Peptides against a protein of PDB entry 2FGR. Designs and how they scored, part 292

Target 1, 331 residues: chain A of PDB entry 2FGR
Amino acid sequence: SSVTLFGIVDTNVAYVNKDAAGDSRYGLGTSGASTSRLGLRGTEDLGGGLKAGFWLEGEIFGDDGNASGFNFKRRSTVSLSGNFGEVRLGRDLVPTSQKLTSYDLFSATGIGPFMGFRNWAAGQGADDNGIRANNLISYYTPNFGGFNAGFGYAFDEKQTIGTADSVGRYIGGYVAYDNGPLSASLGLAQQKTAVGGLATDRDEITLGASYNFGVAKLSGLLQQTKFKRDIGGDIKTNSYMLGASAPVGGVGEVKLQYALYDQKAIDSKAHQITLGYVHNLSKRTALYGNLAFLKNKDASTLGLQAKGVYAGGVQAGESQTGVQVGIRHAF

## One batch from the design tools (peptide; made by RFdiffusion4, then SolubleMPNN)

Design b2_p29_2_s2
Fold by OpenDDE base, seed 1:
Structure b2_p29_2_s2 (fold): chain B 331 residues (1-331), chain A 29 residues (1-29)
Amino acid sequence: as target 1 above (331 residues)
Amino acid sequence: ITVDLDAEREAAAAEERRRREELERRLRE
C-alpha cells in the first residue's frame, strides 16, 4: 500500500471596503487561490483490477494555526475502485458539487468563486450549502467515450430539527460528457433540512460547461436552488456564471469571472465580477492576486468570502470591493 | 486541483447565522 501525505498552504493579505457596519476590514486571510489543506491518502492493490483506497483531508488555517482544531471534514472516505468505477463511503463532496464546482475558475474559494452553492434560506442543516454530506455513499462511473456519471445518497440517521425528521438526507447525481476540450454536465440534488424548525426540501439543478481553446478557456454555470417550505412559500435563487481564463506567458494565468445571483424570495439581484492573476514561481509555489466587486441591489446583502478576514454580509443594496494578495504552496 | 468547497462553508455558516437571524426576522414580520 502507498500512503501519500499532501497539502496546500495558501495565505494572503486581504481587504474588503465594507462590512455589515459599512467599515473596512483587512488582515491575514486564508485560502484565496486554493483551500489550504492537509491530507493523507493511499491505495492498496487487491488484484484483479480491484483497489482499496482511503482519503483523509482537513482544512488548514495558516493565519491562526488551526486554533479551533483540526478535523477531516473535507473528506474522510474509504473506497473500492476498479473497472466498474469507484464506490466511496464517508464524508465527502456530494457528487453534484464535486462535478459542477469544477467549472468555477476560482476553484470555489477566495473572493472570486461562484457562490451559488449556498444556504439561501437559513436552513438549519450543517450542509445546507449543497457542498458536502455526512453519512454519504457515492458511486462514480468510469468514462465511457466521454460520458460519465456520479450518484450519492446520504443517510439522515433520523436527525431532527423542530418538526423536521430527516435532516441531512441527500440524494443526487450528475451526468457529464468530458471529451478533449469540451466538458458539459447536468446535476440534480435534493437535501432535506429545516427552516424555522419546519421540514424543508433543498432542491438543486445545475448545468455546467467549459471549452478549452488552448489560448483561453471559457466556463459557465446555470443553477437553480429552491428551498421548498411547507409554510411561507419557496425560497428560490437562480445563479449564473460566465468565466474566462488564459495563460500569460509561460508562468502566469489570468482569470475573469462574472456571476449573477437572482434571489427571488426578496426580488433582489447581486452581481459579482472578479479579476484574478496567478504567477507560478514553481510547480508547487505561486503568487496570486484577486480583485472582486460585488454589487447588491435592493434587499440583497451578499458579501465576498475573504476567509480569515471578513466573510459576512453587507447592508442591503450596498456594494463591496475585495482584494487578496497571497502565496500558495503545495506539498 | 480539488475544488475547495470548505472555505465557503464556514464563512457561509457565519454569514448564514446572520442571514438566518435576519431572514427569521423577515419571516416573522
Scores: peptide ipSAE 0.014, ipTM 0.407, DockQ to the pose 0.013; fails the geometry check
Fold by OpenDDE base, seed 5:
Structure b2_p29_2_s2 (fold): chain B 331 residues (1-331), chain A 29 residues (1-29)
Amino acid sequence: as target 1 above (331 residues)
Amino acid sequence: ITVDLDAEREAAAAEERRRREELERRLRE
């Protein structure tokens, strides 16, 4: 049997012109082009087309050397795979996020990504952003002429917060068509959580599509997230994304992405525009730069996610500019 | 980085056999 040690170290110099106090923040940040990680994985052939697998992956923080410790919160799965597809047991990306974040040209990391997968309602659950879940069982189909699907269920294990008694329960899935240059997907999810100690359902619907023209790729997302509270009414956000990427000179890639976050509970919008460039020095090493603009309107307080430097909000109606310049190395 | 655990076990077993054979040769001398 084989074990593969793998990882990414991605560290950047980052700047944002405004924090919650209106002051600039700058320093050494992490995960600007790809999330820094350390992982172990392996596969065992059991014969007859059946395989066992494991995957253990944690985040690396290159700026502080993981001062708060190391864990496998990115993924900690055991799996069986074969002609039937793949079954996974353990903490992972939920099927909806695993598929629908693939349309984000910034790979769900740094200051440029689509931020729709968020805790919009101050949910008290650990994974109220809809990205990962504990106690998860997942199933992924094979690809049948382009058609594929994924499903997941996470147990709440009677986790209680206030009067909420099913916190962390997830049910969700996607259907997709992936064939040549075309990808399209629809995802649905519900997660049980608490807001203000009261039971709340986080409902999510996401549509994604992309097309690769060879000379450029176009990608888009449409999402609705709704926190259904027993008291106080629904907290709804509609999120939209459109992006384009193109290869440059055989060694580079340029990316441009726009997102709109329509926050219905506060009747306020935020606009995000990001320009990114990646320069490949090798197959494993790249230089990159990201420039992002976030315009909040009215009561919106969204901030760019400059991980390791500043990932908080800004004052209501304020605009934020962010820059990241860094090195990504894979091993 | 991929480590083949079976190959490492086989290599370690082959090295241990060589060490035993060399030790047995030295004990016969």
Scores: peptide ipSAE 0.033, ipTM 0.400, DockQ to the pose 0.487
Fold by OpenDDE base, seed 2:
Structure b2_p29_2_s2 (fold): chain B 331 residues (1-331), chain A 29 residues (1-29)
Amino acid sequence: as target 1 above (331 residues)
Amino acid sequence: ITVDLDAEREAAAAEERRRREELERRLRE
């Protein structure tokens, strides 16, 4: 049996030109290229191709030394794996987010990522962004000639908010084709939550694809998120992403990504454009820079996620510019 | 950082055996 201690410390200097008051914010931020983390994982060979595993992972906030504490909310799983695939028990990425965020060229972190996996409706559930779930059972198939799938179910454990009695229940999965330079996936999920103390279904459909041309990679996402409410009508967002990345000089990578968030309930759009560069000083250490532009129209109030500096919204119809320059170290 | 727990357990067990054998030798002298 083996145990691996692993982690990432990613810290940056960040700037955004507008907060909710219209003022600039700047300082030391975290997780600009990769989410800072500390983890323990291990495997035991049980014979016959069967393995037991565990994975414990929490977020690190290097700017304040985890002043709010440390937990294993990123992942806390025990698993069995073999020729049948992998079964996981415990808090983790839900199968839909685990697969479909892989098409985000900014690795679902910093000021540049696809922000479609969001709580669009002021949902009162803890994980209404559709990224992770408590009380999760998940299953992942092997890869069969490129075809693979993942499925998950999370128990609500009779969690109540207002009149909603099934808060936190998740059911979802994906099907995918991963072969050579091509990846394509379809994900479907439903999560039970509450909005204004009333039972609400968060439905999500996501399509993702990427192709690696060697000299460059193209990636795309199409997503619809719908909070179905009995009163007040549905809150629907259509999110689109297109990105390109290319290696530079054998030690660098440049990334360009565009996203559109069409917020139907407020008839308002937001446009995000991000340019990123990563410079590898070694296999474990990199310098990086991100430049992001977010244009809100009409009633849209979206903000860039400069974690540790400012991750709030802006005034309706305002544009925001963000910069991150930092160091990522993996161990 | 990866630790092989099996190798550590085997090394600890081998050290404990050597200590027992040495103790038994000293008790016979």
Scores: peptide ipSAE 0.071, ipTM 0.465, DockQ to the pose 0.564
Fold by OpenDDE base, seed 4:
Formats: structure tokens, C-alpha cells, sequence
Structure b2_p29_2_s2 (fold): chain B 331 residues (1-331), chain A 29 residues (1-29)
């Protein structure tokens, strides 16, 4: 049996040129290239090809030393694994986000990531971004000649908000083909939540694909999120992403990613473009820089997620520019 | 950082055995 202590400390200097008042924000931010984390994990061989596992992981905020506390909200699972795959019990990434965020070249963090996994409708559930769930059971298949899948169910445990009686229930999964340079996946999920105290279904469909040409990697996402309300009509967003990455000089990586968020409920689009560079000083330490531009149209108020500095919205139709320069250290 | 719990348990058990053997020796002297 083994226990591994692991983590990432990622801290940056960040700047955004506009907040909700139109003012600039700058300071020390976190998680610009990878989410800062501290974790414990371990495995036990039970014989016969069966293994037990645990995983406890929390976010680290290096700018304030976790002033709001530390928890294992990133992952808190026990698992059994073997030739059948892996079953996990506990809070984790839901299978859809675990697979489909893998196509995001910015690792679902900082100012450059795909922002489609979002609470688009002021949902009142804790995880209405579709990223994680409490009370989750998940199953992941092995890879069979490229084919793999994951499934998950989260219990609502009769959680109520207003008249909604099944808040936090999740059902979802993906099917994928991962073979050599090619990856492709389709994910489907439904989460029960509330909007304005009324029962709402968060439906999500996501298609992802990537191809590694050796000299460069291309990646893409197509997503639809729909908050289906009984009253007031649906809140639908179509999100698109296309990205490319390439190794530079054996020690660096350059990334370029574009995303479009077509917010149907307000008939408004937002365009995001991000240039990133990572310079590896070692296997565990890197310098990085991100430059992002977010153009809101019409009623769109999206903001870049400069965690620790500013992650709020902007005025309707305003554009935002963001910069992050930082250090990532893994242990 | 990875800790092998089996190796640590074996080391602890070996130390406990050595302590018992030393105690038994002292009781015979």
C-alpha cells in the first residue's frame, strides 16, 4: 500500500483592464496555468487484479494562504479498480467534465480556458456549472481498442430550494475514442437545480475532439447548455472552442485558443481569444504567461477568470483584456 | 512524495521484534 502527497502551487501577477465599474484590477492571483492544489492519494493491492484507492484534493490559494480555509472539494473519493475499470464514490469531477475539459488547452483554469462549463442561468445549486457533484457514484471503463466511457449519478438526497425537490441530482456520461494521436468524445448530462426557487433541469451536450500532429495539436469543443425552466422559457447557450498548441525549443509550449459563447436567452455573443506560453525550467517548475481578450456583444457581460484578482463580469457590450505572468511548481 | 506503508509497517514490526528480543535477553541475564 502507498500514500502519495502531491500538489501544485501556481501563483501569478494578473491584470484585467475592466471590472464591472469599468476600472482596471491587478494584483497577485492564483491558478493561471494549473489549479493550485494539495492532495493525498493512495492505493492498496487487494490481489486478483483488484485495487482499492482513495483521493483527497483541495484547492490552494497561495495569495492569502487559504484564509477561507482548506477542504477537499476538488475530489474526495474512495475507489475500486481492476480489469472492469474504476468505480468511485464521493465528490469528484462529473464524468462529462472530467473527459470533455481534457480538450481545453488551458487546463480549465486561468484567463484562457473554455468557459462553457458555467452556471448560465443563475441556478441556485452549488454545482450548476456542471463541473463537479456531491454524493457522486462514477464508473469509468478501461480503454478497449480506443473505446472508453464514463458514467455518473449523484444523489439529490431530497435537497430542496423553493419548490424544487431534487436539487443536486446528476445523471450523465460520455463515450470516447482515444487512439494514438486522435481523441474524440461525446458527453451528455442532466442536473436538477432551481432558478428563482423553481425546478430547473440543466441539460448539457458536449462534443470534443483533438488530434496531435506531433509538431502541433489541434483541439475543439462544441457544447450546448440549456437551463430548462417550467416558467419563463429556456436559457440556452451554445459554446464553441478551437485551439492549437505546439512545442517550442524542447522546453516551451505555445497555445492559442478561440471560444465563442452564443447566449441565446439574451441574443448576445462573447468572443474569447487567448495566447499562452509555458516555459519549463524543470519537470516540476514552469514560468508562464497568458494574454486573453474577451469581446462582449450586445447584452453580454462575461469576464475573464483572473482568480485572486477579478473574476466578475463587465458592463454589457464591453471588452476585457487580461494578462497573467506566473510560476507553477508541482511536487 | 510517496510513502510505502508496507515497508514502514515491516520496519516497525522488525523494531518491535528487536525490542522484545533485547528485553528477553535482559530477563535471562
Amino acid sequence: as target 1 above (331 residues)
Amino acid sequence: ITVDLDAEREAAAAEERRRREELERRLRE
Scores: peptide ipSAE 0.069, ipTM 0.477, DockQ to the pose 0.570

Design b2_p29_2_s3
Fold by OpenDDE base, seed 5:
Structure b2_p29_2_s3 (fold): chain B 331 residues (1-331), chain A 29 residues (1-29)
Amino acid sequence: as target 1 above (331 residues)
Amino acid sequence: TTIDLDEQRREEEKRREEEERRRKEELEK
């Protein structure tokens, strides 16, 4: 049996030129290159190729010392693994987000990530961004000649919001091919939620692919998210991403990523472009900088996610520029 | 190679590397 204490402390100076009032925001932010975290994990060899595991992980906010508290909402799982793959019980990334966010060159963190995994419809469920779920059972296959898959189901436990029942129920999974420089995946998910106290299904389909050319990596995502409301019509968003990364001087990495969010319910688009640089001082410590530009059109009000400084929206049709410069340390 | 410092991804990568190593060892037998 083993127990490992692990974590990341990532803190930055961040700036955005516009908030919801049109004013600039700046200060000390968190999680610009990697999400700051504290965790405990361990494994036990049960013999015959079977292992038990646990994982407890919570977010750290270095700017305020977790003034709002600490929890294990990032992951709280017990697992069995072996030649059959891995079964997990507990709150975790849902299989679709776990696999499909791997194509985001900014690792779903800071001001540059793909923002498609979002609550697009003012859903009232706790996890209507499609990233994690409570009461989750998940299964991951081994890799068979490149082919792999993951499946998950989350129990609603008869949770209700307004007239909506089954809130928090998730069903989803992915199929993938991972072989050498190539990765490709298809993910499908449905989550039950509420919008305005009425039953709503959050449907998601995501395609991802990447190829590592050695000198550079290309990555892409195609996603549709659809909140199917019983009353008021569907809220649909099509999200697209294309990114490239390359090593620089043996100790650095440069990243460039573009995303388009086509918000069909408001007939409005947003364009995001981000340039990032990471400088590795060691295997555990890095300096980083991110520069992001978000252009909203028409009724779009999207904002960059400068966690700890400003993560809200902007005025309709306004553009936002964001900067993060920080230190990441892993232990 | 930029080390992905996402702990979940690192553990998945280690698992894949261990599976690939085991598969290679099984093919060499």
Scores: peptide ipSAE 0.009, ipTM 0.493, DockQ to the pose 0.025
Fold by OpenDDE base, seed 3:
Structure b2_p29_2_s3 (fold): chain B 331 residues (1-331), chain A 29 residues (1-29)
Amino acid sequence: as target 1 above (331 residues)
Amino acid sequence: TTIDLDEQRREEEKRREEEERRRKEELEK
């Protein structure tokens, strides 16, 4: 058996030029390049190629010392793995997010990431962003000649909100082809939630692809998220992302990513462009900088996610510029 | 892509608490 303590402490100075009132926000933020975390994981060889595993991981907030406490809400799984793949029990990334967020060159963190995995409809469920689920059973296949898949089901445990039943139920999965420089995936998910106390299905379809040219990597996402409401019509968002990354001087990485969020329910688009740089001081320590620009059109009110400083929206049709400069340390 | 909804919620809660605090401080002046 083995047990590994691991973590990341990522803190930054962040600035956004506009909040919901039109004022600037700045201060010490967290998780600009990677989500700060503390975790424990381990494996036990059970013989015959079977292994037991556990994974406990919580978020660290370096700016306030975890003032809101510590938990294992990032991941709390027990698993069996072998030639058949891996079965996981417990709170985790849902299979769709686990795979499809891998195409985000900003690692789903800071002010630059693809924001498609979002609660677009003021869903009242705890995980209406489609990223994680409670009460989750997941299965991941091995890689067979490039082909791999993951599936998940989360129990609702008869959670109710208003008249909505089955809140928190998730079913979803992905199929992927990962071979050498190429990765491509299709993810499908449905989550039951509530909006305004009414039953709502959050449907998600995501396509992702990346290609590593050695000198640069290209990555893309296409996503549709649809909150299907019985009353008031569907809340649909089409999200698009295209990104490129390249190594710089053997010690750095530059990233450029564009995203478009076409919010159909409000007939409004938001455009995000982010330039990022990571400078590796070592294998474990990096400096980084992110510069993001978010342009809201019409009724769009999206804000950059400067965690620990400001992650709220802006006024309708307003643009927001964000900067993060920070240190990431992994242990 | 962990837009940590928990943090958006926490920041929205903190924002609401701060707005309520500011309103209270403005009413006490």
Scores: peptide ipSAE 0.008, ipTM 0.382, DockQ to the pose 0.011
Fold by OpenDDE base, seed 1:
Structure b2_p29_2_s3 (fold): chain B 331 residues (1-331), chain A 29 residues (1-29)
Amino acid sequence: as target 1 above (331 residues)
Amino acid sequence: TTIDLDEQRREEEKRREEEERRRKEELEK
């Protein structure tokens, strides 16, 4: 049996030029290159190729020392794995987000990531961003000549909000092909939630692909999210991402990523472009900088996610510029 | 909030690679 303590402390100085009032915000932020975390994990060999595992992981907020507390909401799983793959029990990434966010070159954090995995409709469920679920059972296949898949189901446990009686139920999965430089995936998910106290289905379809050319990596995402409301019609967003990364001087990485969020319910688009640089001082320590531009059109109010500084929206049709400069340390 | 999945992915990828390696080693015995 093995038990490993692990973590990341990522803290930055961040700036955004506009908040909801049109004022600038700046200060010490967290998780600009990787989400800061503390975790415990371990495995036990049960013989015959069977292993038991556990994983407990929570987010760290280095700017305030976790003043709001610490929990294991990132992951709290027990698992069995072997030649059949892996079964997990407990709160985790849902299979769709686990696989499809792997194509995000900004590691699903900071001011540069793909923001498609979002609560687009003011859903009242805690996980209406489609990233994680409580009460989750997941299964992941082995890789068979590149082909792999993952499936998950989360119990609602009769959670009610307003007239909705199955809030938090998730069903979803992905199929993928991962072979050498190529990765491609299709994910499908449905989550039950509430909007305005009314039952709503959050339906998601995501396509992802990447190719590593050695000298550079190209990555892309295509996503549709629909909040299907019993009353008021669908809230649909089509999200697109294209990114490239390249090694620099053997110790650095440059990243460029563009995303488009076509918000159909408000007939409004937002454009995000981010330039990032990571400088590895060691295998465990890096310096980084991110520069992001977010252009909202028409009624769009999206904001960059400068965690610890400002992650709210802006005025309709306004543009926002964000900067993060920080240190990431892994242990 | 978007959450970085890199650590989990890296460990899952390593596990899959180890499982694939083990399967190959078991088929070569």
Scores: peptide ipSAE 0.009, ipTM 0.488, DockQ to the pose 0.026; fails the geometry check
Fold by OpenDDE base, seed 4:
Structure b2_p29_2_s3 (fold): chain B 331 residues (1-331), chain A 29 residues (1-29)
Amino acid sequence: as target 1 above (331 residues)
Amino acid sequence: TTIDLDEQRREEEKRREEEERRRKEELEK
């Protein structure tokens, strides 16, 4: 049996030119290139190709030393793995987010990521962004000639909000083809939640693909989220992403990513464009910079996620510019 | 080579590599 301590400390200086009041915000932020984390993991060989595993991982906030506390809400799983794949028990990324966020060239963090995995409808569930779930059972297949899949179910445990029952129930999965330079995936998920104390289903469909040309990588996402409300009509968002990355001088990587969020319930669009650069000082330490532009139209109020500085919205129809410059260290 | 610092992805990749190696070793027996 082995136990590995691992982590990332990613801290930056961040700036956004507008908050909800129209004022600039700046300061020390976290997780601009990778989510800062501390984790413990280990495996035990049980013989016959069967392994037991555990994984405990929490977020680190280097700006305040985790003043709000530390927990293992990123992942807290026990698993069995073998020739059949892997079964996981415990809080984790849901299979859909685990696979489909891999196409985000900004690693689902900082001011540049694809923001489609979001609570678009003021859902009252804790995980209405569709990223993680409590009480989760997950299964991941091996890779069969490129084909692979993942499935998950989270128990609601009779959680209620208002008149909504089954809150926190998740069912979802993906199918994928991963072969050499090509990756493509389809994900489907449903979560039960509440909006205004009424039962609501969060439906999600996501298509992702990437191709690595060696000199550059292209990546894309197509997503629809729909909060199906019994009263008040559906809240639908169509999200699109296209990104490119390329190695620079053997020690760097440049990234460019565009996203469009078509928010149907408010007939409003938001456009995000992000330029990023990572400079590797070593295998464990990097410097990075991100420059993001977010253009809200009409009633859209989206804000860039400058974690530790400002992650709120802006005024309707306002544009926001964000900058992050930081250090990422892995241990 | 892009350094993937996502520990979860790295462990999944290692697992896949180990599984592929075992399958090759089983086919060679």
Scores: peptide ipSAE 0.015, ipTM 0.523, DockQ to the pose 0.028

